# Designs tried in a protein design run: peptides against a protein of PDB entry 4IGA. Part 92

Target 1, 116 residues: chain A of PDB entry 4IGA
Amino acid sequence: KRVLIVDDAAFMRMMLKDIITKAGYEVAGEATNGREAVEKYKELKPDIVTMDITMPEMNGIDAIKEIMKIDPNAKIIVCSAMGQQAMVIEAIKAGAKDFIVKPFQPSRVVEALNKV

## One batch from the design tools (peptide; made by RFdiffusion4, then SolubleMPNN)

Design b1_p25_1_s1 (from b1_p25_1, 13 letters changed)
Fold by OpenDDE base, seed 3:
Structure b1_p25_1_s1 (fold): chain B 116 residues (1-116), chain A 25 residues (1-25)
Amino acid sequence: as target 1 above (116 residues)
Amino acid sequence: SELEKKIKEALEKVEEAKKELELAK
């Protein structure tokens, strides 16, 4: 399966790329904000998306909503430092399949990838 | 509902992660 990595932090994208590839998944591409995420989703048609929340231009929640409009069956895993209950609820309501709070263990990401 | 169940599960996972982080410090 191919994964689109969305995060405004280069370090985080690198970390996720390492985890994803070591787990046997392929990285379809990367996006640095929500707007780019939507564009890349259309272009790359990934199987899974890892989505940050706090990003410039367009936040992750809005990106989830836009992607879900494009593909109601999109598999989106949120990876965010904002682990407040309200944010988790909002992300799931928007269509996210899982919510991973930063900092996270690699195994948590792998489990999420395998589940969706 | 299914949505409520998904929310509950997500909240539980997040809480668990927070606890694990706290214990690791």
Scores: peptide ipSAE 0.584, ipTM 0.890, DockQ to the pose 0.978
Fold by OpenDDE base, seed 5:
Structure b1_p25_1_s1 (fold): chain B 116 residues (1-116), chain A 25 residues (1-25)
Amino acid sequence: as target 1 above (116 residues)
Amino acid sequence: SELEKKIKEALEKVEEAKKELELAK
């Protein structure tokens, strides 16, 4: 399966890339904001998306909503430091399949990838 | 509902992660 990694932080994208590849998944590509995420989803048609929330141009919640319009069956895993209950609820309502709070253990990401 | 179930599960996972982090500090 191919994964699109969305996060404005280069270090976080690098970390996720390492986890994803070591788990046997392929990295379809990367996006640094919500607008790029939507564009890359259309272009690459990944199987799974890891989605940050706080990003410039377009936040992760809006990106989830836009991707769900394109593909109602999209498999989106949120990965964010914004672990407040309200944000978790909003992300799931938007269509996210899982919510991983930062900082996280690599095993948590792998479990999420395997379950979606 | 199905949505409520998903929300509940997500909230539980997040709380577990927060507790785990606190214990690890």
Scores: peptide ipSAE 0.567, ipTM 0.884, DockQ to the pose 0.981
Fold by OpenDDE base, seed 2:
Structure b1_p25_1_s1 (fold): chain B 116 residues (1-116), chain A 25 residues (1-25)
Amino acid sequence: as target 1 above (116 residues)
Amino acid sequence: SELEKKIKEALEKVEEAKKELELAK
């Protein structure tokens, strides 16, 4: 399966890329903000998306909503430092399949990828 | 509802992760 990695932090994208590839998944591409994420989703049609929340241009919640309009069957896993209950609820309501709070263990990401 | 179940599960996982982080400090 192919994964689109969305995060404004280069180090986080690198970390996720390492985890994803070591787990046997292919990285479809990367995006650094919500607008880019939507564009890349249209272009690449990935099987799975890892989505940050706090990003410039467009936040992750809005990106989830836009992607769900394009593909109601999109498989989106949120990875965010914003682990407040309200944010988790908002992400799931928007269409996210899972919510991983930062900092996380690699095994948590792998489990989410395998389950989605 | 199915949505409520998904929210509940997500909240539980997040709280569990936070708890583990706190214990690791």
Scores: peptide ipSAE 0.587, ipTM 0.891, DockQ to the pose 0.976
Fold by OpenDDE base, seed 4:
Order: sequence, then structure tokens, then C-alpha cells
Structure b1_p25_1_s1 (fold): chain B 116 residues (1-116), chain A 25 residues (1-25)
Amino acid sequence: as target 1 above (116 residues)
Amino acid sequence: SELEKKIKEALEKVEEAKKELELAK
């Protein structure tokens, strides 16, 4: 399966890339904000998306909503430091399949990838 | 509802992660 990694932090994208690759998944591509995420989803049609929330240009919640319009069956895993209850609720309502709070263990990401 | 169940599960997983982090400090 191919994964689109969305995060404005380069180090986080690198970390996720390492985890995803070691778990046997392919990295379809990367995006640094919500607008790029939507564009890359259209272009790459990945099987799974890891989505940050706090990003410039377009936040992760709005990106989730836009991607869900494109593909109602999109498999989006949120990965964010914003682990407040309200944010979790909002992300799931928007269409996210899972919510991983930062900092996280690699196994948590792998479990999410395998489950969606 | 199904949505409420998904929200509940997500909240529980996040809370568990926070607890684990706190214990690790």
C-alpha cells in the first residue's frame, strides 16, 4: 500500500517515512500543508494518508474535508500534537479513521496503518 | 451511533497515549 505523508515539519515527515517504509509500506509522496495534501491526493491517489493538523495555508481538518469530497472512502490517519478532545472529535467527524497524538511510538503508527 | 463509537474509541486511545507519556516522564 502507498502512503501520502502530510506534515509541515521536515523532521516529522522523515520520521514517518522511516516508520512507514520499515513497516513494508511505500511512500507515495509528501505534502507540507493542507492545500498540497489535497493536490497530492488527486495526483497520487494514495491508499492511506497521514495528516498533521496545525499547518500553514490550510489546516489538516480542512484538508480532510476536501479529500473526503474527492474520495469518500479515503483512509486518513491524523498524526498531531493537538490531542485535545475537541480536536479529536472534529477530526473523526471530518472523516479521519484514527488519531495519533504526538509524541508517539512507531508501533502506534504501524498499528494504525494496518487497521485502516 | 457508529460515529459516536468511533469518536469514543479515538478519545480513549489518545488519553491512553497521554497517560503513558506522563508515566514515562
Scores: peptide ipSAE 0.580, ipTM 0.889, DockQ to the pose 0.979

Design b1_p25_1_s2 (from b1_p25_1, 11 letters changed)
Fold by OpenDDE base, seed 3:
Structure b1_p25_1_s2 (fold): chain B 116 residues (1-116), chain A 25 residues (1-25)
Amino acid sequence: as target 1 above (116 residues)
Amino acid sequence: KELEEKIEEALKKVEEALKELEEAE
């Protein structure tokens, strides 16, 4: 399966790339904001998306909503430092399949990838 | 699964993660 990694932080994208590839998944591509995420989703048609929330241009919640309009069956895993209940609820309502709070263990990401 | 169940499961996972972080500090 191919994963689109969405995060404005280069170091976080690198970290996720390492985890994803070591788990036997392929990285389809990367996006640095919500607008780019939507564009890359259309272009790459990934199987799974890891989605940050706090990003410039377009936040992760809005990106989830736009991707879900494109593909109602999209498999989106949120990875965010914003672990507040309200944010979790909002992400799931928007269509996310899972919510991982930062900082996270690599095993948590692998579990999410395997279950979506 | 119902939306409320999905939310509950997500909240539980986040709570568990936060607890583990607190215990590790």
Scores: peptide ipSAE 0.518, ipTM 0.859, DockQ to the pose 0.892
Fold by OpenDDE base, seed 2:
Structure b1_p25_1_s2 (fold): chain B 116 residues (1-116), chain A 25 residues (1-25)
Amino acid sequence: as target 1 above (116 residues)
Amino acid sequence: KELEEKIEEALKKVEEALKELEEAE
């Protein structure tokens, strides 16, 4: 399975790439904001998306909504430092399959990847 | 109902993660 990694932080993208690759998944590509995420989703048609929330240009919630318009069956895993209940609820309502709060253990990401 | 269940599960996982972090600190 191919994963699109969306996070404005280069370090986080690198971390996720390592986790995803070690777990036996392929990295389809990377995006640094929500607008790029939507564009890359259309271009790459990944199987799974890891989605940050707090990003410039377009936040992760809006990106989720736009991706879900394109593909209602999109498999989006949120990875965010914003673990507030309201944000979790909003992400799931938008269509996210899972919500991982930062900082996270690699095993949590792997579990999410395997479940979606 | 399905959405509510998904929300509940997500909230639970986040709560558990936050609890683990709190206990580790």
Scores: peptide ipSAE 0.525, ipTM 0.860, DockQ to the pose 0.964
Fold by OpenDDE base, seed 5:
Structure b1_p25_1_s2 (fold): chain B 116 residues (1-116), chain A 25 residues (1-25)
Amino acid sequence: as target 1 above (116 residues)
Amino acid sequence: KELEEKIEEALKKVEEALKELEEAE
């Protein structure tokens, strides 16, 4: 399966890329904000998306909503430092399949990838 | 699964993760 990695932090994208590839998944591409994420989703048609929340241009919640308009069956895993209950609820309501709070263990990401 | 069940599961996972972080500090 192919994964689109969405995070404004280069270090975080590198970390996720390492985890994803070591787990036997392919990286479809990367995005640095929500607008780019929507564009890359249309272009690459990935099987899975890892989605940050706090990003410039467009936040992760809005990106989830826009991707779900494109593909109602999109498989989106949120990965965010914003672990508040309200944010978790909002992400799931928007269409996310899972919510991973930062900092995380690599095994948690792999588990999420395998379950969606 | 219904939306409420999905929310409950996600909240539980986040709570568990936060607890583990607290214990590691």
Scores: peptide ipSAE 0.528, ipTM 0.863, DockQ to the pose 0.890
Fold by OpenDDE base, seed 4:
Structure b1_p25_1_s2 (fold): chain B 116 residues (1-116), chain A 25 residues (1-25)
Amino acid sequence: as target 1 above (116 residues)
Amino acid sequence: KELEEKIEEALKKVEEALKELEEAE
């Protein structure tokens, strides 16, 4: 399966890329903000998306909503430092399948990838 | 799954992760 990685932090994208590839998944591409995420989703049609929330240009919640308009069956896993209940609720309501709070263990990401 | 169930499961996982982090700090 192919994964689109969305995060404004280069370090985080590198970390996720390592986890994803070691788990036997392919990285379809990367995006650095929500607007780019929507564009890359249309272009690449990935099987799974890892989505940050706090990003410039467009935040992750809005990106989720836009991707869900494109593909109601999109498989989006949120990875965010914002672990507040309100944010989790908002992400799930927007269409996210899972919510991973930063910092996380690699096994947590792999579990999410396998279950979506 | 119903939306409320999905939310509950997500909240539980986040709570567990935050608890583990707090205990490790």
Scores: peptide ipSAE 0.506, ipTM 0.855, DockQ to the pose 0.880

Design b1_p25_1_s4 (from b1_p25_1, 12 letters changed)
Fold by OpenDDE base, seed 4:
Structure b1_p25_1_s4 (fold): chain B 116 residues (1-116), chain A 25 residues (1-25)
Amino acid sequence: as target 1 above (116 residues)
Amino acid sequence: MELEEKIEEALKKVEEQKKELELAK
């Protein structure tokens, strides 16, 4: 399965890439904001998306909504430092399949990838 | 699965992760 990694932080994208590849998944590509994420989803047609929330240009919640318009069966895993209940609820309502709080253990990401 | 059930499961997972993080500090 191919994963699109969305995060404005280069370090976080690198860390997720390492976890994803070691788990036997392929990295389809990367995006640095929600607008880029939507365009990359159309282009790459990934099987799974890891989605940050706090990003410039377009935040992760809006990106989830736009991707769900493109593909109602999209499999989106949120990875965010914004672990407040209200944010979790908003992400799930938007269409996210899972919500991982930063900082996280690699095993938590792998579990999410395997279950979506 | 209904939306409310999905929300409940997600909230549960997040709280569990927060507990683990707190214990690791």
Scores: peptide ipSAE 0.703, ipTM 0.923, DockQ to the pose 0.801
Fold by OpenDDE base, seed 1:
Structure b1_p25_1_s4 (fold): chain B 116 residues (1-116), chain A 25 residues (1-25)
Amino acid sequence: as target 1 above (116 residues)
Amino acid sequence: MELEEKIEEALKKVEEQKKELELAK
């Protein structure tokens, strides 16, 4: 399966890329904000998306909503430092399948990839 | 699954992860 990695932090994208590839998945591409995420999703049509929330230009919640318009069956895993209940609720309402809090264990990401 | 069930499961997973993170300190 192919994964689109969305995060404004280059370090985080590299970390996720390492986890994803070691788990046997392919990285379809990367996006640094919500607008790029929507564009890349349409272009690459990945199987899974890892989505940050706090990003410039367009936040992750809005990106989830736009991606769900493109593909109602999109498999989006949120990875965010914003682990408040309100944010989790908002992400799931928007269409996310899972919510991982930063910092995370690599095994938690692999679990999410395998289950979505 | 209904939306409320999905939310409940997500909240549970987040809480569990937070507990594990705290215990690892």
Scores: peptide ipSAE 0.714, ipTM 0.927, DockQ to the pose 0.797
Fold by OpenDDE base, seed 2:
Structure b1_p25_1_s4 (fold): chain B 116 residues (1-116), chain A 25 residues (1-25)
Amino acid sequence: as target 1 above (116 residues)
Amino acid sequence: MELEEKIEEALKKVEEQKKELELAK
């Protein structure tokens, strides 16, 4: 399966890329903000998206909503430092399938990838 | 699965992850 990695932090994208590839998944591409995420989703049609929340241009919640408009069957895993209950609820309501809090163990990401 | 159930499961997993993080410190 192909994964689109969305995070404004280059280091985080690199970390996720390493985890994803070591787990046997392919990285479809990367996005650095929510607007780019939506554009890349249209372009790449990935199987799974890892989505940061706090990003410039467009935040992750809005990106989730826009992607869900494009593809109601999108498989989006949130990966965010914002692990408060309200944010989790908002992300799931927007259409996210899972919510991973930063910092995380690689196994948590792999579990999410395998279950969506 | 109902939305409320999805939310509950997500919240549970987040809390479990937070707990694991605290235990790992």
Scores: peptide ipSAE 0.713, ipTM 0.926, DockQ to the pose 0.799
Fold by OpenDDE base, seed 3:
Structure b1_p25_1_s4 (fold): chain B 116 residues (1-116), chain A 25 residues (1-25)
Amino acid sequence: as target 1 above (116 residues)
Amino acid sequence: MELEEKIEEALKKVEEQKKELELAK
């Protein structure tokens, strides 16, 4: 399966790329904000998306909503430092399948990838 | 699954992860 990695932090994208590839998944591409995420989703048609929330241009919640308009069956895993209940609820309502809090263990990401 | 059930599961996973992180300190 192919994964689109969305995060404004280069180091975080690198970390996720390492975890994803070691777990046997392929990285379809990367996006640095929500607008790029939507564009890349259309272009790459990934199987799974890892989505940051706090990003410039367009935040992760809005990106989730836009991607869900494109593909109601999109498999989006949120990965964010904003782990408060309200944000989790908002992300799931928007269409996310899982929510991972930063910092995270690689095993948590692998679990999410395997279950979506 | 109902939306509320999905929310409940996500909240549970988040709390579990937070607990694990705290215990690992």
Scores: peptide ipSAE 0.714, ipTM 0.926, DockQ to the pose 0.792

Design b1_p25_2_s1 (from b1_p25_2, 11 letters changed)
Fold by OpenDDE base, seed 4:
Structure b1_p25_2_s1 (fold): chain B 116 residues (1-116), chain A 25 residues (1-25)
Amino acid sequence: as target 1 above (116 residues)
Amino acid sequence: SKEDEIEELVEKLKKLSDEELEKLL
């Protein structure tokens, strides 16, 4: 399966890319904000999306809403910092299939990828 | 159902939040 990685932090994208690749998944591409995420989803048609919440230009919640309009069956895993519980709940209500809290262990990421 | 799935995820998040709060205190 192919994964689109969305996070404004380069370090986070690198970490996720390493985890995803080692787990046997393919990285479809990367996005650095919600607007880019929507564009990349249309372009790449990934199987799974890892979606950061707090991003410039467009936040992850709005990106989820837009992607769900494009593909109601989109498989989105929201990735959020500690203390953002309310936003994670909103992301789930918007259509996210699972969530991961930062900082995370690689096994938690793999578990989420396998579940969705 | 979709509502059940949302409720389950929210419940898991709440439990995680409680655990993290306990670690801070």
Scores: peptide ipSAE 0.165, ipTM 0.670, DockQ to the pose 0.085
Fold by OpenDDE base, seed 2:
Parts: sequence; structure tokens; C-alpha cells
Structure b1_p25_2_s1 (fold): chain B 116 residues (1-116), chain A 25 residues (1-25)
Amino acid sequence: as target 1 above (116 residues)
Amino acid sequence: SKEDEIEELVEKLKKLSDEELEKLL
């Protein structure tokens, strides 16, 4: 399956790319903010999205909502900062299928990918 | 762990959502 990685931090995207690739998934592409995430989803039609919900300039929850409007069957895994339970709940309400908490272990990312 | 607590909350939310969905069927 192909994964779109969304995070404003280049280091985080690189880390996720390594984990995803080692797990046998393909990286469809990357996005650095919520607007770009929506655009890349339309362009790349990924099977799975990893979505940062702590992006300062663009709300990850809003990106989830927009992607779900485009594709109600979208498989979105939110990447949440520690202590952001309320945002995770909002992400689930918006349509996210699973979540991981930063900082994360590679195994946790793989588990989430396998669940959706 | 903090992640376990979130998972519990998410699970509870999903259960409630499923129950509400079942009421509509």
C-alpha cells in the first residue's frame, strides 16, 4: 500500500519515510501542511495517510475533514503530540481510523498501518 | 502509558458511536 506522509517537520517526515519503507509499504509522497495534504491526496490517491495534527500554520483536523469529503473511505492515521488527547478525539470524530503518539517507536507506526 | 489512555478513550468513543449508529438501523 502507498502512504502519504503529512508533517510540517522535515525530520519527522524523514523518520516516517524510513519506518514506512522498512515495513514494506510505499511512500506515495509528502505534504508539509494541511492544504498541501488535501492537494496531494487528490493528486496521488494514496491508500493511507499519516497526518500530523500539531502543525502550527494549518490545522490537521481540518485537513482530515476535507480529505473525508473527497474520499469518505480515506484511511487516515493521526500523529499526535503527547498530551493532546482532546485533539485525537476530534481527529477520530473527523474520520481518522487510528492514531500514534509522538515520540513513537517504529513498531507502533507499523501496527497502525496494519490496522487500517 | 499516555498512549494507552488515549486508546481507551478512543475505544470508548468508537463504542458509543457504534451504539448510536445501531439505534439508527
Scores: peptide ipSAE 0.086, ipTM 0.564, DockQ to the pose 0.190
Fold by OpenDDE base, seed 3:
Structure b1_p25_2_s1 (fold): chain B 116 residues (1-116), chain A 25 residues (1-25)
Amino acid sequence: as target 1 above (116 residues)
Amino acid sequence: SKEDEIEELVEKLKKLSDEELEKLL
């Protein structure tokens, strides 16, 4: 399966890319904000999206909403900071299928990928 | 852990959402 990685932090995208690749998934592409995420989703048609919440330009929750309009069956894993329970709840309400909390262990990411 | 707490909240919310959706259908 192909994964679109969305995070404004280059380091986080790199970390996720490494985990995703080692787990046997393919990285479809990367996006650095919610607007790019929506554009890349249309372009790449990934199987799974890892979506950061706090991003410039467009936040992850708004990106989730827009992606769900495009593809109601989108498989989105929201990536949240510790203590952002309310934002995770909003992400789930928007259509996210699972979540991971930063800082995360590789096994947790793999578990989420396998679950959605 | 905080992650466990979030997971519980997410699971609870997802269940509620599914139930609400089922009622609407």
Scores: peptide ipSAE 0.092, ipTM 0.559, DockQ to the pose 0.277
Fold by OpenDDE base, seed 1:
Structure b1_p25_2_s1 (fold): chain B 116 residues (1-116), chain A 25 residues (1-25)
Amino acid sequence: as target 1 above (116 residues)
Amino acid sequence: SKEDEIEELVEKLKKLSDEELEKLL
C-alpha cells in the first residue's frame, strides 16, 4: 500500500517515512500543508494518508474535509501533538479513521497503518 | 455505524490522554 505523508515538519516526515518504509509500505509522496495534501491526494491517489493537524495554509482538519469530498473512502490517520484532543475529535468527526499521538512509537504507527 | 466508530475512537483518545497525563504526574 502507498502512503501520503502530510506534515509541515521535515523531521516528522522523515521519521514517518522511515517507519512506513520499514513496515513494508511504500511512500507515495509528501505534503507540507493541507492545501498541498489535497493536491497530492488528487495526483497520487494514495491508499493511506498520515495527516498532521497544525499546518500553515490549511490545517489538517480542513484537509481531511476536502479529501473526503474527493474520496469518501479515504483512509486518513491523523497525527496530533499532545494536548490536541479537541482537534483530534474534530478530525475524527471529519472522517479520519484513526489517530496517532506525538511523540509516537513506530509500532503504534504500524498498527494504525495495518488497521485502516 | 459511523457514529459508533467515531464514539469508539473518541473514547480511545480520551483514555490515552488520561494515561499520558498520569505519567506526567
Scores: peptide ipSAE 0.172, ipTM 0.677, DockQ to the pose 0.083

Design b1_p25_2_s2 (from b1_p25_2, 10 letters changed)
Fold by OpenDDE base, seed 1:
Structure b1_p25_2_s2 (fold): chain B 116 residues (1-116), chain A 25 residues (1-25)
Amino acid sequence: as target 1 above (116 residues)
Amino acid sequence: SREDEIRKLVEELLKLSDEELDALL
């Protein structure tokens, strides 16, 4: 399966790319904000999206909403910071299928990828 | 842990229909 990685932090994208690749998944592409995420989703048609919440230009919640308009069956895993319970709830409401809390262990990421 | 608490809450929410979730949130 192909994964679109969305996070404004280059380090976080790098870490996720390493985890995803080592787990046997393919990285479809990367996005650095919610607007780019929507564009890349439309372009790449990934099987799974890892979605950061706090991003410039467009946040992850709004990106989820826009992606769900494009593909109501999108498989989005939200990556949230500790303490963002309310934002995780909003992400689920918007259509996210699962969530991971930062900082995360590689095994937790793989578990989420396998579940959706 | 706090992560486990959030996980438990989200897992319960994921069992609800979209309509039920919208009413709850």
Scores: peptide ipSAE 0.175, ipTM 0.648, DockQ to the pose 0.482
Fold by OpenDDE base, seed 2:
Structure b1_p25_2_s2 (fold): chain B 116 residues (1-116), chain A 25 residues (1-25)
Amino acid sequence: as target 1 above (116 residues)
Amino acid sequence: SREDEIRKLVEELLKLSDEELDALL
């Protein structure tokens, strides 16, 4: 399966790329904000998206909503430092299938990838 | 742990309707 990685932090994208590839998944591409995420989703048609929340231009919640309009069957895993219950609820309501709070263990990401 | 709490929360939230989710916000 192919994964689109969305995070404004280059270090985080690198970390996720390492985890994803070592888990046997392919990285379809990367996006650095929600607008890029939506465009890359249309372009690359990934199987799974890892989505940051706090990003410039367009935040992760809005990106989830837009992606879900494009593909109601999108598989989106949120990966965010903002682990407040309200944010988790918003993410799930928007269409996310999982929510991983930073900092995380690599095994947690792999579990999410395998489950969605 | 916080990770465990969030994991459990997600599991429960995925069972809820939009109306029920709205009631939590």
Scores: peptide ipSAE 0.717, ipTM 0.949, DockQ to the pose 0.868
Fold by OpenDDE base, seed 5:
Structure b1_p25_2_s2 (fold): chain B 116 residues (1-116), chain A 25 residues (1-25)
Amino acid sequence: as target 1 above (116 residues)
Amino acid sequence: SREDEIRKLVEELLKLSDEELDALL
């Protein structure tokens, strides 16, 4: 399966890429904000999206909403910072299938990838 | 933990039907 990684932090994208690749998934591409995420989703048609919430330009919640308009069957895992409970709930309401909390263990990321 | 609390809430939310979820929006 192919994964689109969305996070404004280069370090986070790098870490997720390492975890995803070692778990046997393919990285379809990366996005650095919500607008780019929507564009990359259209372009790459990934099987799974890991979506950061707090990003410049367009946040992850709005990106989820836009992606769900494009593909109601999109499989989105939201990646939240500690303290973003309300935003996680909003992400799930918007259509995200699961969530992981930063900082996260690699095994938790893999578990989420396998479940969606 | 805080993560566990969020997980419980999410799990409950994910058990709702699409119609029930739409009613909350």
Scores: peptide ipSAE 0.148, ipTM 0.638, DockQ to the pose 0.373
Fold by OpenDDE base, seed 4:
Structure b1_p25_2_s2 (fold): chain B 116 residues (1-116), chain A 25 residues (1-25)
Amino acid sequence: as target 1 above (116 residues)
Amino acid sequence: SREDEIRKLVEELLKLSDEELDALL
């Protein structure tokens, strides 16, 4: 399966890329904000999206909403910072299928990928 | 943990239909 990684932090994208590839998934591409995420989703049609919430230009929740308009069956895992319970709930409301809290262990990422 | 608390809540939410979820939130 192919995964689109969305996060404004280069280090976080690198970490996720390492975890995802080691788990046997393919990285379809990367996005650095919500607007780019929507664009890349249209272009790449990934099987799964890992979506950061707090990003410039467009936040992850708005990106989820836009992606769900494109593909109501999109499989989005939201990646949130500690203390963002309300934002996680909003992401689920928007259509996210699962969530991961930062900082996370690789096994937690793999678990989420396998569940969606 | 805080993550466990969020997970419990999210898991409950995910059991609801989209319509039910929209009604609650």
Scores: peptide ipSAE 0.138, ipTM 0.648, DockQ to the pose 0.425

